# Peptides against a protein of PDB entry 3B8E, part 147

Target 1, 230 residues: chain A of PDB entry 3B8E
Amino acid sequence: PFLIFIIANIPLPLGTVTILCIDLGTDMVPAISLAYEQAESDIMKRQPRNPKTDKLVNEQLISMAYGQIGMIQALGGFFTYFVILAENGFLPIHLLGLRVNWDDRWINDVEDSYGQQWTYEQRKIVEFTCHTPFFVTIVVVQWADLVICKTRRNSVFQQGMKNKILIFGLFEETALAAFLSYCPGMGVALRMYPLKPTWWFCAFPYSLLIFVYDEVRKLIIRRRPGGWVE

## One batch from the design tools (peptide; made by RFdiffusion4, then SolubleMPNN)

Design b2_p21_8_s1 (from b2_p21_8, 15 letters changed)
Fold by OpenDDE base, seed 2:
Structure b2_p21_8_s1 (fold): chain B 230 residues (1-230), chain A 21 residues (1-21)
Amino acid sequence: as target 1 above (230 residues)
Amino acid sequence: SALERTLAEIERIREELEKLA
């Protein structure tokens, strides 16, 4: 997200502190939860792997899968960002290169896509309004990620929600998202203005996409053991 | 207030981090 901000010179979609909250607060507990779930599933259901060849291939495939999921998460966040800005009059194309004027405190007449002029304060309010939904979008997409990472081969419907640590992780990240979104002072402290509850649903298509992607992947793995999609 | 000062400090730190990032 930050790289795109720099390259495209768009208004900042996600603040640094918010990124830290995602990486350290939101991602860490889920990652731990996934580690436990994977360990349990692998121990119970996998035949002894050739420790040299299967480990390397598996690590590569897992890394690719996580990379793809991470990309989908980022896309979900940006989607939410662009939707909010578009609703406020800033179309995605208009945002390209706008950062310089956007962040200039002395320019109080930045025009949106429809010719409306925005003061610096108004622009920052809109920007900070985007930070919270971006974060929440990541959390909602992570729900799907956590659910799908329970096992490499089994459907979510087959594996179920047996890992208490995973359930705790889902609860924790959701609670954190709610806290950061609605706790007084977060707008000042984290530049995360309160989120309308309706924005939680903006991430659902991407969560569904990840879910479908993983179920399809797992289906392929079950049908074609040893395939490149593992 | 003490809270306002703390929030201001947090904001300052945030701005510094954004400059470094």
Scores: peptide ipSAE 0.000, ipTM 0.272, DockQ to the pose 0.035; fails the geometry check
Fold by OpenDDE base, seed 5:
Structure b2_p21_8_s1 (fold): chain B 230 residues (1-230), chain A 21 residues (1-21)
Amino acid sequence: as target 1 above (230 residues)
Amino acid sequence: SALERTLAEIERIREELEKLA
């Protein structure tokens, strides 16, 4: 996300605090929970043909798959960001290159896509309003990610939700997201202004996309063991 | 609270980073 911010020179979509909350708050407990997940039945049965090469290949494929999931997650966040800014008068095309003027406190007449002038304070309010939904989008997408990470080959429908720690992790990250989004003073303290609850649903299509993507991937793996998708 | 102090420190660091960036 930060790289896209630099390349496109758009207003900052995700603040440092939100990044820290993701890294330290939302990812830690779920990651630990996955360590206690029940092993897949097929992992125990599959003998590596070559323990050295097959292990390395599998690790690379897993890393690529999670990289792709991370990209979809980022896209979801940016989608929400662009929708909110567009709703406030800033179309995506207008945001390109706007950062310099956007962040300049001495410019109080930055025009939106419709010719409305925005003060520095007004712009920052809108920017910080975008930080919250970006964070929330990440959390909602992480629901799907955490669920699909329970298994490498088996469908979620086959494995089920057996790990109580994982379920707890999902509730924890959701509670944290709600706290950061709606607790009074978070706008000042964390530059995360309250989000309209309806914006939580903006992430759902992306969560579904990740879920479908992973289920299709796993289906292919089950049908073609040893394929490049593994 | 310790949490409040930590949050304040994070905010300070963020502001400093924003000035540099």
Scores: peptide ipSAE 0.007, ipTM 0.271, DockQ to the pose 0.032
Fold by OpenDDE base, seed 4:
Structure b2_p21_8_s1 (fold): chain B 230 residues (1-230), chain A 21 residues (1-21)
Amino acid sequence: as target 1 above (230 residues)
Amino acid sequence: SALERTLAEIERIREELEKLA
């Protein structure tokens, strides 16, 4: 998110506090849950051919998988961001290069895509309105991410949801998201304005996309052992 | 609910800001 913010010079989609909440609040419990995940039945039956080479390959595959999933998560967050700004009159194309004027408190006549002028205070309100749903979108997408990371080759439908720690992590993330979104004072303290419940659903298409992508990937791996997708 | 009241207040503020624009 921050890289796109710098490259595109768009208004900040995610505040520092929300980034910290994602990194420290939402990623730790899932990481722990995955460490205690029960080994996949097919993985346990496979003996490592070469411990050194297989370890390196596995690390590369994990890094690639996290990179791809992370990109989908970022896309989900930015989608929510762009939808909210578009609903408030700022189309994505218009946001390019707008950051400098957006953050200037002395400019009170920044125009949106429809010619409406926005004061600094109004702009900051809509910006902070984006922070909460961006965060929530990431959390919702992480639900899918955590579930798919449970298995390498087997479908979630085959492996099942046996890890109680993973389930606890999902609830913890959801509770944190709800707390930050709806607790009084969060708008002032964390620059996270309350989120309409409808915005929780904005992330669901991306969660579904992750599930479909991973299931297709796993299906290919099962049908073509030793393929490039593995 | 407290949430509904807060959301209603935000919407009211938004409407007031739109009237000033």
Scores: peptide ipSAE 0.000, ipTM 0.287, DockQ to the pose 0.023
Fold by OpenDDE base, seed 1:
Structure b2_p21_8_s1 (fold): chain B 230 residues (1-230), chain A 21 residues (1-21)
Amino acid sequence: as target 1 above (230 residues)
Amino acid sequence: SALERTLAEIERIREELEKLA
């Protein structure tokens, strides 16, 4: 997300504080939860045919798969970002290269796609309004991500949701997202303005996409053990 | 403006949540 911000010179969709909240608040508890995750039965039974090559190949394939999931997460966040800005008069194409003028506090007449002038304060408000739904999108997509991390080959429906620590992590990150989104003072303290509750649902298609992607991947792994998808 | 409408609605929701808290 931050790289796209730099390359495209668009207004910052995900603030540094939001990134810190993801790293320290959203990812930490789930990571601890995963450390206590019950081992998948098929993983425990799997012995590497070649301990040197099979482990390395598997780690690379896993890294690529999670990289793809991360890209889907980012796309979900950016989708919400562009929708909010478009609803406020800034079409995606107009945002390209706008960052310099957007962040300049001395320019109070930045025009949107429809010729409306925006003050610096107004621009920062809409920017910070985008930070929250981006964060929420990440949290919602992480629901699917955490669930899929529970298993490598088995479906979630086969493994079940037995890890109480993982479930607690899901509730914790959701509660944190709600707190950061709606608690008074978060706009000033964290540059996260509240969002409409309906925006939570904007992330659901992407969460579903990741879930479907993983289930299909696992299905392929079960049907073709040792394939490139594993 | 669209921003003003959005902000007004956000503030309304915030106030409602504060009343429930």
Scores: peptide ipSAE 0.012, ipTM 0.361, DockQ to the pose 0.041

Design b2_p21_8_s2 (from b2_p21_8, 15 letters changed)
Fold by OpenDDE base, seed 3:
Structure b2_p21_8_s2 (fold): chain B 230 residues (1-230), chain A 21 residues (1-21)
Amino acid sequence: as target 1 above (230 residues)
Amino acid sequence: SALKETLEKIEKIREELRELA
């Protein structure tokens, strides 16, 4: 998000402090939970594998978690960002290159897509209003991510939710998201203004998309072992 | 194999970006 902010010169979609909260609060515990996840039932039934093949399986799981799924997470966050800005009069096309004027305190007449002028203070309120929903979107998408990444081939319905650490991680990141979204003072401290509860549900389609995508992928792997999708 | 290689590259880029952030 920060890189896109710099490269595309758009208003900052997610603050650096919020990114740190994701790394420390929402990514660390889940990563630990995945390390303690029991191997898939099919793997457990197999004799000890060559260490090289075991690395390959782990690399595939990690790559899915932080590569493809990470891209979908970012897309979900940016979608929420663009929706909020569009709702406030800034269409996505208009945001490109706007950062310089957006962040300039001396410019108090930045026009939106409809010709409405925005003061610096008004712009910053809208910007900070985007931070919380973006963060929450990432967390909601991570719910699906954490659940699907514990297996390579088996459906989550087959493997089940046996990892207590994973469950704890889901609750921890959700609690953190709720705290950052609704605790008084977060707007000043973290530039994350309070979020309407309805925005939590706006991320659900992306969470579902990740879930469906992974289930379909796993289904393909089961039907075509050794395919390029692995 | 091709997917794995691509995903490894993406992960490497992500790690580098995290270090820069």
Scores: peptide ipSAE 0.000, ipTM 0.198, DockQ to the pose 0.019; fails the geometry check
Fold by OpenDDE base, seed 1:
Structure b2_p21_8_s2 (fold): chain B 230 residues (1-230), chain A 21 residues (1-21)
Amino acid sequence: as target 1 above (230 residues)
Amino acid sequence: SALKETLEKIEKIREELRELA
């Protein structure tokens, strides 16, 4: 997300404080929960045929799969960001290169796509309004990500949700997201302004996409063991 | 309209916080 911000010169979709909240709040507890997740029975029983080559291939394939999931998460956040800004009169094309003028406190007449002028304070409020839904989108997409991380080959429907620590992690990150989104003072302290409850649903298509992607991937792995999709 | 209302509420909160500071 930060790289796209620099390359496209768009207003910052995800603030540094929000990033810290993700890294320290939403990712830490789930990561601990995954450490206690019971290993998939097929993974534990699979001895590497060649310890050097099979480990390297598996690590590369896992890294690629998680990289793809991470990209889908980022796209979900950016989609929400662009929808909110478009609803406020800033179309995606108009946002390209706008950062310099957007962040300049001395420019109080930045025009949106419809010719409406925005003061610096108004622009920053809209920017910070985007931080919360971006964060919430990541959390909602992480629901699917955490669930799919339980297994490499088996469907979620086969393995089930038996790890109470993982379930607790899902509730914790959701509660944190709700707290940061709706607690008074978070706009000033964390630059996270309140989010309309309807925007929580904006992330659901991407969560579903990740879920479907992983289930299809696992299905391919089950049908073609040792393929490039593992 | 809903965003405008939210923005107005946020501006009001900011003004109140500035008055308290």
Scores: peptide ipSAE 0.015, ipTM 0.360, DockQ to the pose 0.026; fails the geometry check
Fold by OpenDDE base, seed 5:
Structure b2_p21_8_s2 (fold): chain B 230 residues (1-230), chain A 21 residues (1-21)
Amino acid sequence: as target 1 above (230 residues)
Amino acid sequence: SALKETLEKIEKIREELRELA
């Protein structure tokens, strides 16, 4: 997200505070919960053919898969960001290169895509309004990510939801997201303005996409062991 | 209810800011 912010020179979609909340609040507990997940039946039974080379290859493939999931997650956040800005009169194409004028406190007549002028304060409200749903989108997508990470090869339908710690982690991150999104004063303290609850659903298609992607990947791995998708 | 009130307040502030702009 931050790289796209720099390259496209768009208004900041995700604040520093939200990033810290993700890293410290939403990722840590779920990650710990995964350490207590039931071992996969195939991992314990399948010895690597070559312990040195096969382990390294598998680690690289795992890293790539998580990288792809992370990209889909970011796309979901940006989608929500662009939709909110579009609803406020700023079409995506108009946002390109707008950051300099957007962040200038002395410019109070920045025009949107429809010719409406926006003061600095108004622009910052819209920007901070985008921070919350971007964060929420990440959390919702993380639901799918955490669930699919329970297994490397087995379907979620086969493994089931047996880890109570993981379930607790999902509730914890959701509760944190709700707190940061709707608690009074978060707009001033954390630059996260409350959003309509309906915006939580904006991330669901991306969460589903990740889920389907991973299930298909796992299905391919089960049918063709040793493939590049493993 | 508290969420609704906060959202309404935010919308009101936005409207006021638009009028001042």
Scores: peptide ipSAE 0.000, ipTM 0.294, DockQ to the pose 0.023
Fold by OpenDDE base, seed 2:
Structure b2_p21_8_s2 (fold): chain B 230 residues (1-230), chain A 21 residues (1-21)
Amino acid sequence: as target 1 above (230 residues)
Amino acid sequence: SALKETLEKIEKIREELRELA
């Protein structure tokens, strides 16, 4: 998210403190929960051909999976960010290069995509309004990602939700998201303004899409073992 | 530690950008 912020010179979609809360609060517990996930039945049946190479392959696969999850989370967050800004009159294309004027306290006539002028205070309110939904979007996407990561090949419906630690992690991150979103003072402390309950659903289509995509991927893997999709 | 270092770099870049702005 920060790299895109620098490259595109867009208004900051996610505050530093919020990033810390995501990485330490929402990502850590789920990541730990995945370590306790029961091995997929197919993995248990694989005789280790070469323990060294198989370990390396597994580490690479895990690293790639975490990298992909992080990218998906970022994309989901940016989607929500752009939706909110677009709803407030700032189309994505207009945000490109706008950061300099956006962050300038002395410029109180920044125009949106429709010619409406925004004061510095108004812009910052909109910016901080984006932080909370971005965070919540990551949490909602994590629900799907964590469920997806339970299995490599088997459907979620086949593996089930047996990992109590994962369930606890999902509950914890959701509770944290609710706390950060609705606790008084979080707007000042974390620059996370209160989130309208309706915005919780903004990420749902995206999480559903990821879920469906992964189930389709797994279905293809089951039907064509050893394919390029694995 | 890597996250902290990245965040510190980010803050430094932000400060530099503010000074340039």
Scores: peptide ipSAE 0.000, ipTM 0.259, DockQ to the pose 0.019

Design b2_p21_8_s3 (from b2_p21_8, 18 letters changed)
Fold by OpenDDE base, seed 4:
Structure b2_p21_8_s3 (fold): chain B 230 residues (1-230), chain A 21 residues (1-21)
Amino acid sequence: as target 1 above (230 residues)
Amino acid sequence: DALKEFLKKVEEIREKLRKLA
């Protein structure tokens, strides 16, 4: 999100506080929960990793985590961001390069896509209105990410959802997201304005996409062992 | 009740934004 903010010079889609809430709040417990996941049924049938040739973190893992899944997550967040701004009169094309004027407190006549002028205060309200839904979108997408990370090869349907700590993590991150989104004073304290409950659904297609994508990937791995998808 | 009041405030902000739009 921050890279796109810099490259495209768009208004800040996700605030620093919300990023910290993701990194420290919503991701920590779920990540720890994976340490308690049951081993895949075929793990003992796999050849041991060669520590000299096989890196623990390889290009394939980086490509999968950051290049594929991470990009889908980012797209989900940005989709929500662009929808909210479009609903407030700022079409995606108009946002390109707008950051400089958007963040200038002395410019009170920034025009939207329809020629309406926005004061600095109004713009910041809209910006902060985007932060919470973007955050929630990431959390909802992270549900799918966490679930797909349970296994490398086996389908989630084969592995099942037996890890109670993982389930707890899903509830915890959701509860935290709800708390940060709806607790009185969070708009002032964290610049996270409340969102309509309907915004939670904006992420669901992307969560489903991640899940389907990973299941298809795993299916390919199972059908073609030793493929480039592994 | 707190959630309702909060949602009401959100709607008020949205309405204010719409009126300014």
Scores: peptide ipSAE 0.000, ipTM 0.244, DockQ to the pose 0.094
Fold by OpenDDE base, seed 5:
Parts: sequence; structure tokens; C-alpha cells
Structure b2_p21_8_s3 (fold): chain B 230 residues (1-230), chain A 21 residues (1-21)
Amino acid sequence: as target 1 above (230 residues)
Amino acid sequence: DALKEFLKKVEEIREKLRKLA
């Protein structure tokens, strides 16, 4: 989000505080839960890793995490961001280059796509209104990310959902996201304004997309071992 | 009805926060 913020000069789509809440709050327990995941059923049928040639973190894993899944997450967040701003009169094309005037507290007549003038205070309210649903979008997508990370090759349907700590992690991150989104005073303290519950559903197609994509990937790996998808 | 009440409370909180901002 920050790279697009800098390159496109758009209003800030995701605040620093919300990023910290993701990294330290919502992701920590789920990530720890993966340490308690049961081994895949075929683990003893695989050759042991060669510690001299085989890296624990390979280019394929990095590409999967940042290049594929991370990109889908970012698209989900930005979709939510652009929809909210469009509902408030700012079409995506109009946002390009707007940051300089948007962030200037002395400019109180920034026009939207329909000629409505916005004060600095009004602009910051709508900006901070985008931060919370962007954050929630990431959390909802992280549900799928966590589930797909249970296995490297087996389907989630083959592995099952027996890890109680992982299930707890999913509830914990959701509860924390709800707390940060709806607790009174969070708008002032953390610049996280409450979101309409309907915004939680905005991320579901992206979560489903990640899940389907990974299951298809794993299916290809099982049918054609040694391919570029592994 | 519970959802409507919840939505109303959220909107009230938003309005209060907008006044404090």
C-alpha cells in the first residue's frame, strides 16, 4: 500500500497503526499455530531435505507468499479502498496525484469527481474511514492464507482442520479485528473508524480466490510432481 | 432487529468520533 501511495500520489490507503495491528496483533497467533500443525500424511514418503542444497525458504515459497498471495491480498485491500472513496465522491482516476492537495491542511476546497468541495477535516475522516475496512479486508483474506499454509502438497480437505490452536487463532484474529474496528475511541486513538458490517463481506471473494487458487496449485503438484508450480 | 440496533450504535459511535475529530 505504501508503494502505491508514493508512486500514484493517492491518499493513504492503510495507516501505519493498522499495519502494526496486522503484523503484531492479527498475524502472530495464527503464525504460531502453524508450528502445531500435523505433518502431512505423505511426509515420511518424501526424501529428506539436503541441508547443503535445499533451502528452507526457496524462491518458489517467496514467489508464492509475496508475488501471488500477497498480490491478491493487496488487490482486495485496494478494491475496498477505491469503493469507499468512490462512494464518497472520489473516483479512482481523480485520486491520482491528489495526495499533495489532500494532505495540505491549508487547502479546504479540494474538489471530488462531482465538484463537491472537501475541507481538510472531511478528507481526513474519509481517509481514516478507509483504513479500517482495508485492515478488515486483510484479516478476512488472512483466514484463507492461514488455511492454505497448513500444507504444501496435500489438499486442506485431506489434511482436515484438527489443529485446535489454528482454529483458536482464526477466532482470536477476528475478535481482535472486531475490537479494533468497533471499540469506542479507536477512531481517535488509532485512527480506526468503525466500519459497516457489510464491509467484512467485501473481502470474501478474494479469500475464496486464494483458497481455490492454492487448491488448484496443490492439485497440479500432486498430479505432476516436479513441475514449476512446486 | 439486533443487527439494526448494532448498526445504529455503530453509526452513533461514528458520529461521536466525527465530532471529536
Scores: peptide ipSAE 0.000, ipTM 0.312, DockQ to the pose 0.032
Fold by OpenDDE base, seed 1:
Structure b2_p21_8_s3 (fold): chain B 230 residues (1-230), chain A 21 residues (1-21)
Amino acid sequence: as target 1 above (230 residues)
Amino acid sequence: DALKEFLKKVEEIREKLRKLA
């Protein structure tokens, strides 16, 4: 998100506070929960890693984590961001290069896509209004991400949801997201203004997409062991 | 107060990052 903010010179889609809330708040318990996941049924049937050729972190793993799943997460967040800004009069094309004027407190006549002038304060309210839904979008997508990370090869349906700590993690991150989104004062404290409950559903297609994508990937891996998809 | 200070630091970092961008 921050890279796109820099490259596209758009208003900040995700605040630093929200990033910290993701990294330290919503991700921590779920990530820890994976340590308690039951081993895949086939783990002892897999060939041992060759220490000379197989890195613990290989290009495939990096590609999967950052290049595929991370991109889907980012797309979900940006989708929500663009929708919110569009609803407030700022079409995506208009946002390109707007950051400089957007962040300038001395410019109080920044025009939206419809010619409406926005004061600095109004713009910041809209910006902060985007942060919360973006955050929530990431959390919702992370539900799928966490679930798919339970296994490398087995379907979630095969592995099941037996890890109570993982389930707790899902509830915890959701509860935290709800707290940060709806608790009075969060707009002032964390610049996370309340979002309409409907915004939670904006991420669901992306969450489903990532889930389906991974299940298909795992299916391919099961059918074609040793493929590039693994 | 600790939260305010933290938020201030976060904002300062954010501002620095924006200036570097």
Scores: peptide ipSAE 0.000, ipTM 0.232, DockQ to the pose 0.028
Fold by OpenDDE base, seed 3:
Structure b2_p21_8_s3 (fold): chain B 230 residues (1-230), chain A 21 residues (1-21)
Amino acid sequence: as target 1 above (230 residues)
Amino acid sequence: DALKEFLKKVEEIREKLRKLA
């Protein structure tokens, strides 16, 4: 989100504080929970990793995390961002290069896509209105991401949801997201304005997409061992 | 030099995006 903010010069889609809340709040417990996941049923049928030749983090894992899943997460967040701004009169094409004027407190006549002028304060309200839904979208997508990370090869349906710490992590990140979205004063303290409950559902298609994509990937790996998908 | 090339590419991308807008 921050890279796109810099590159495209769009209004900030996700605040620095909200990014920190993701990194330190919603991601920590779920990530730790994966250390307690039960081994896959076929783990003892695999040869041990050679620590001299086999990298723990390989290009394939980076491609999965940042190139595929991370891109779907970002798309989900940006979709929510563009919808909110469009509902407030700023079409996606109009946002390109707008940041300089958007962030200038002395410019109080920034025009939207319909010729309506926006004061600095009005622009910041709509920007901060985007931060919370973007954040919540990431959390909802992280549900699917966490679940798919349980296994490398087995389906989630084969592995099951027996990891109580992982289940706790899902509840914790959801509860934290709800707290940050609805607690009084979060708009002032964190620049996270209250979220309409309907916006929680906007991320569900992306979570489902990630889940289906990974299950299909795992199915392909099981049917064609040693393929490029592995 | 690598940083200058990177910054130049970023600026080229920005200009392309502005022309598309």
Scores: peptide ipSAE 0.000, ipTM 0.296, DockQ to the pose 0.012

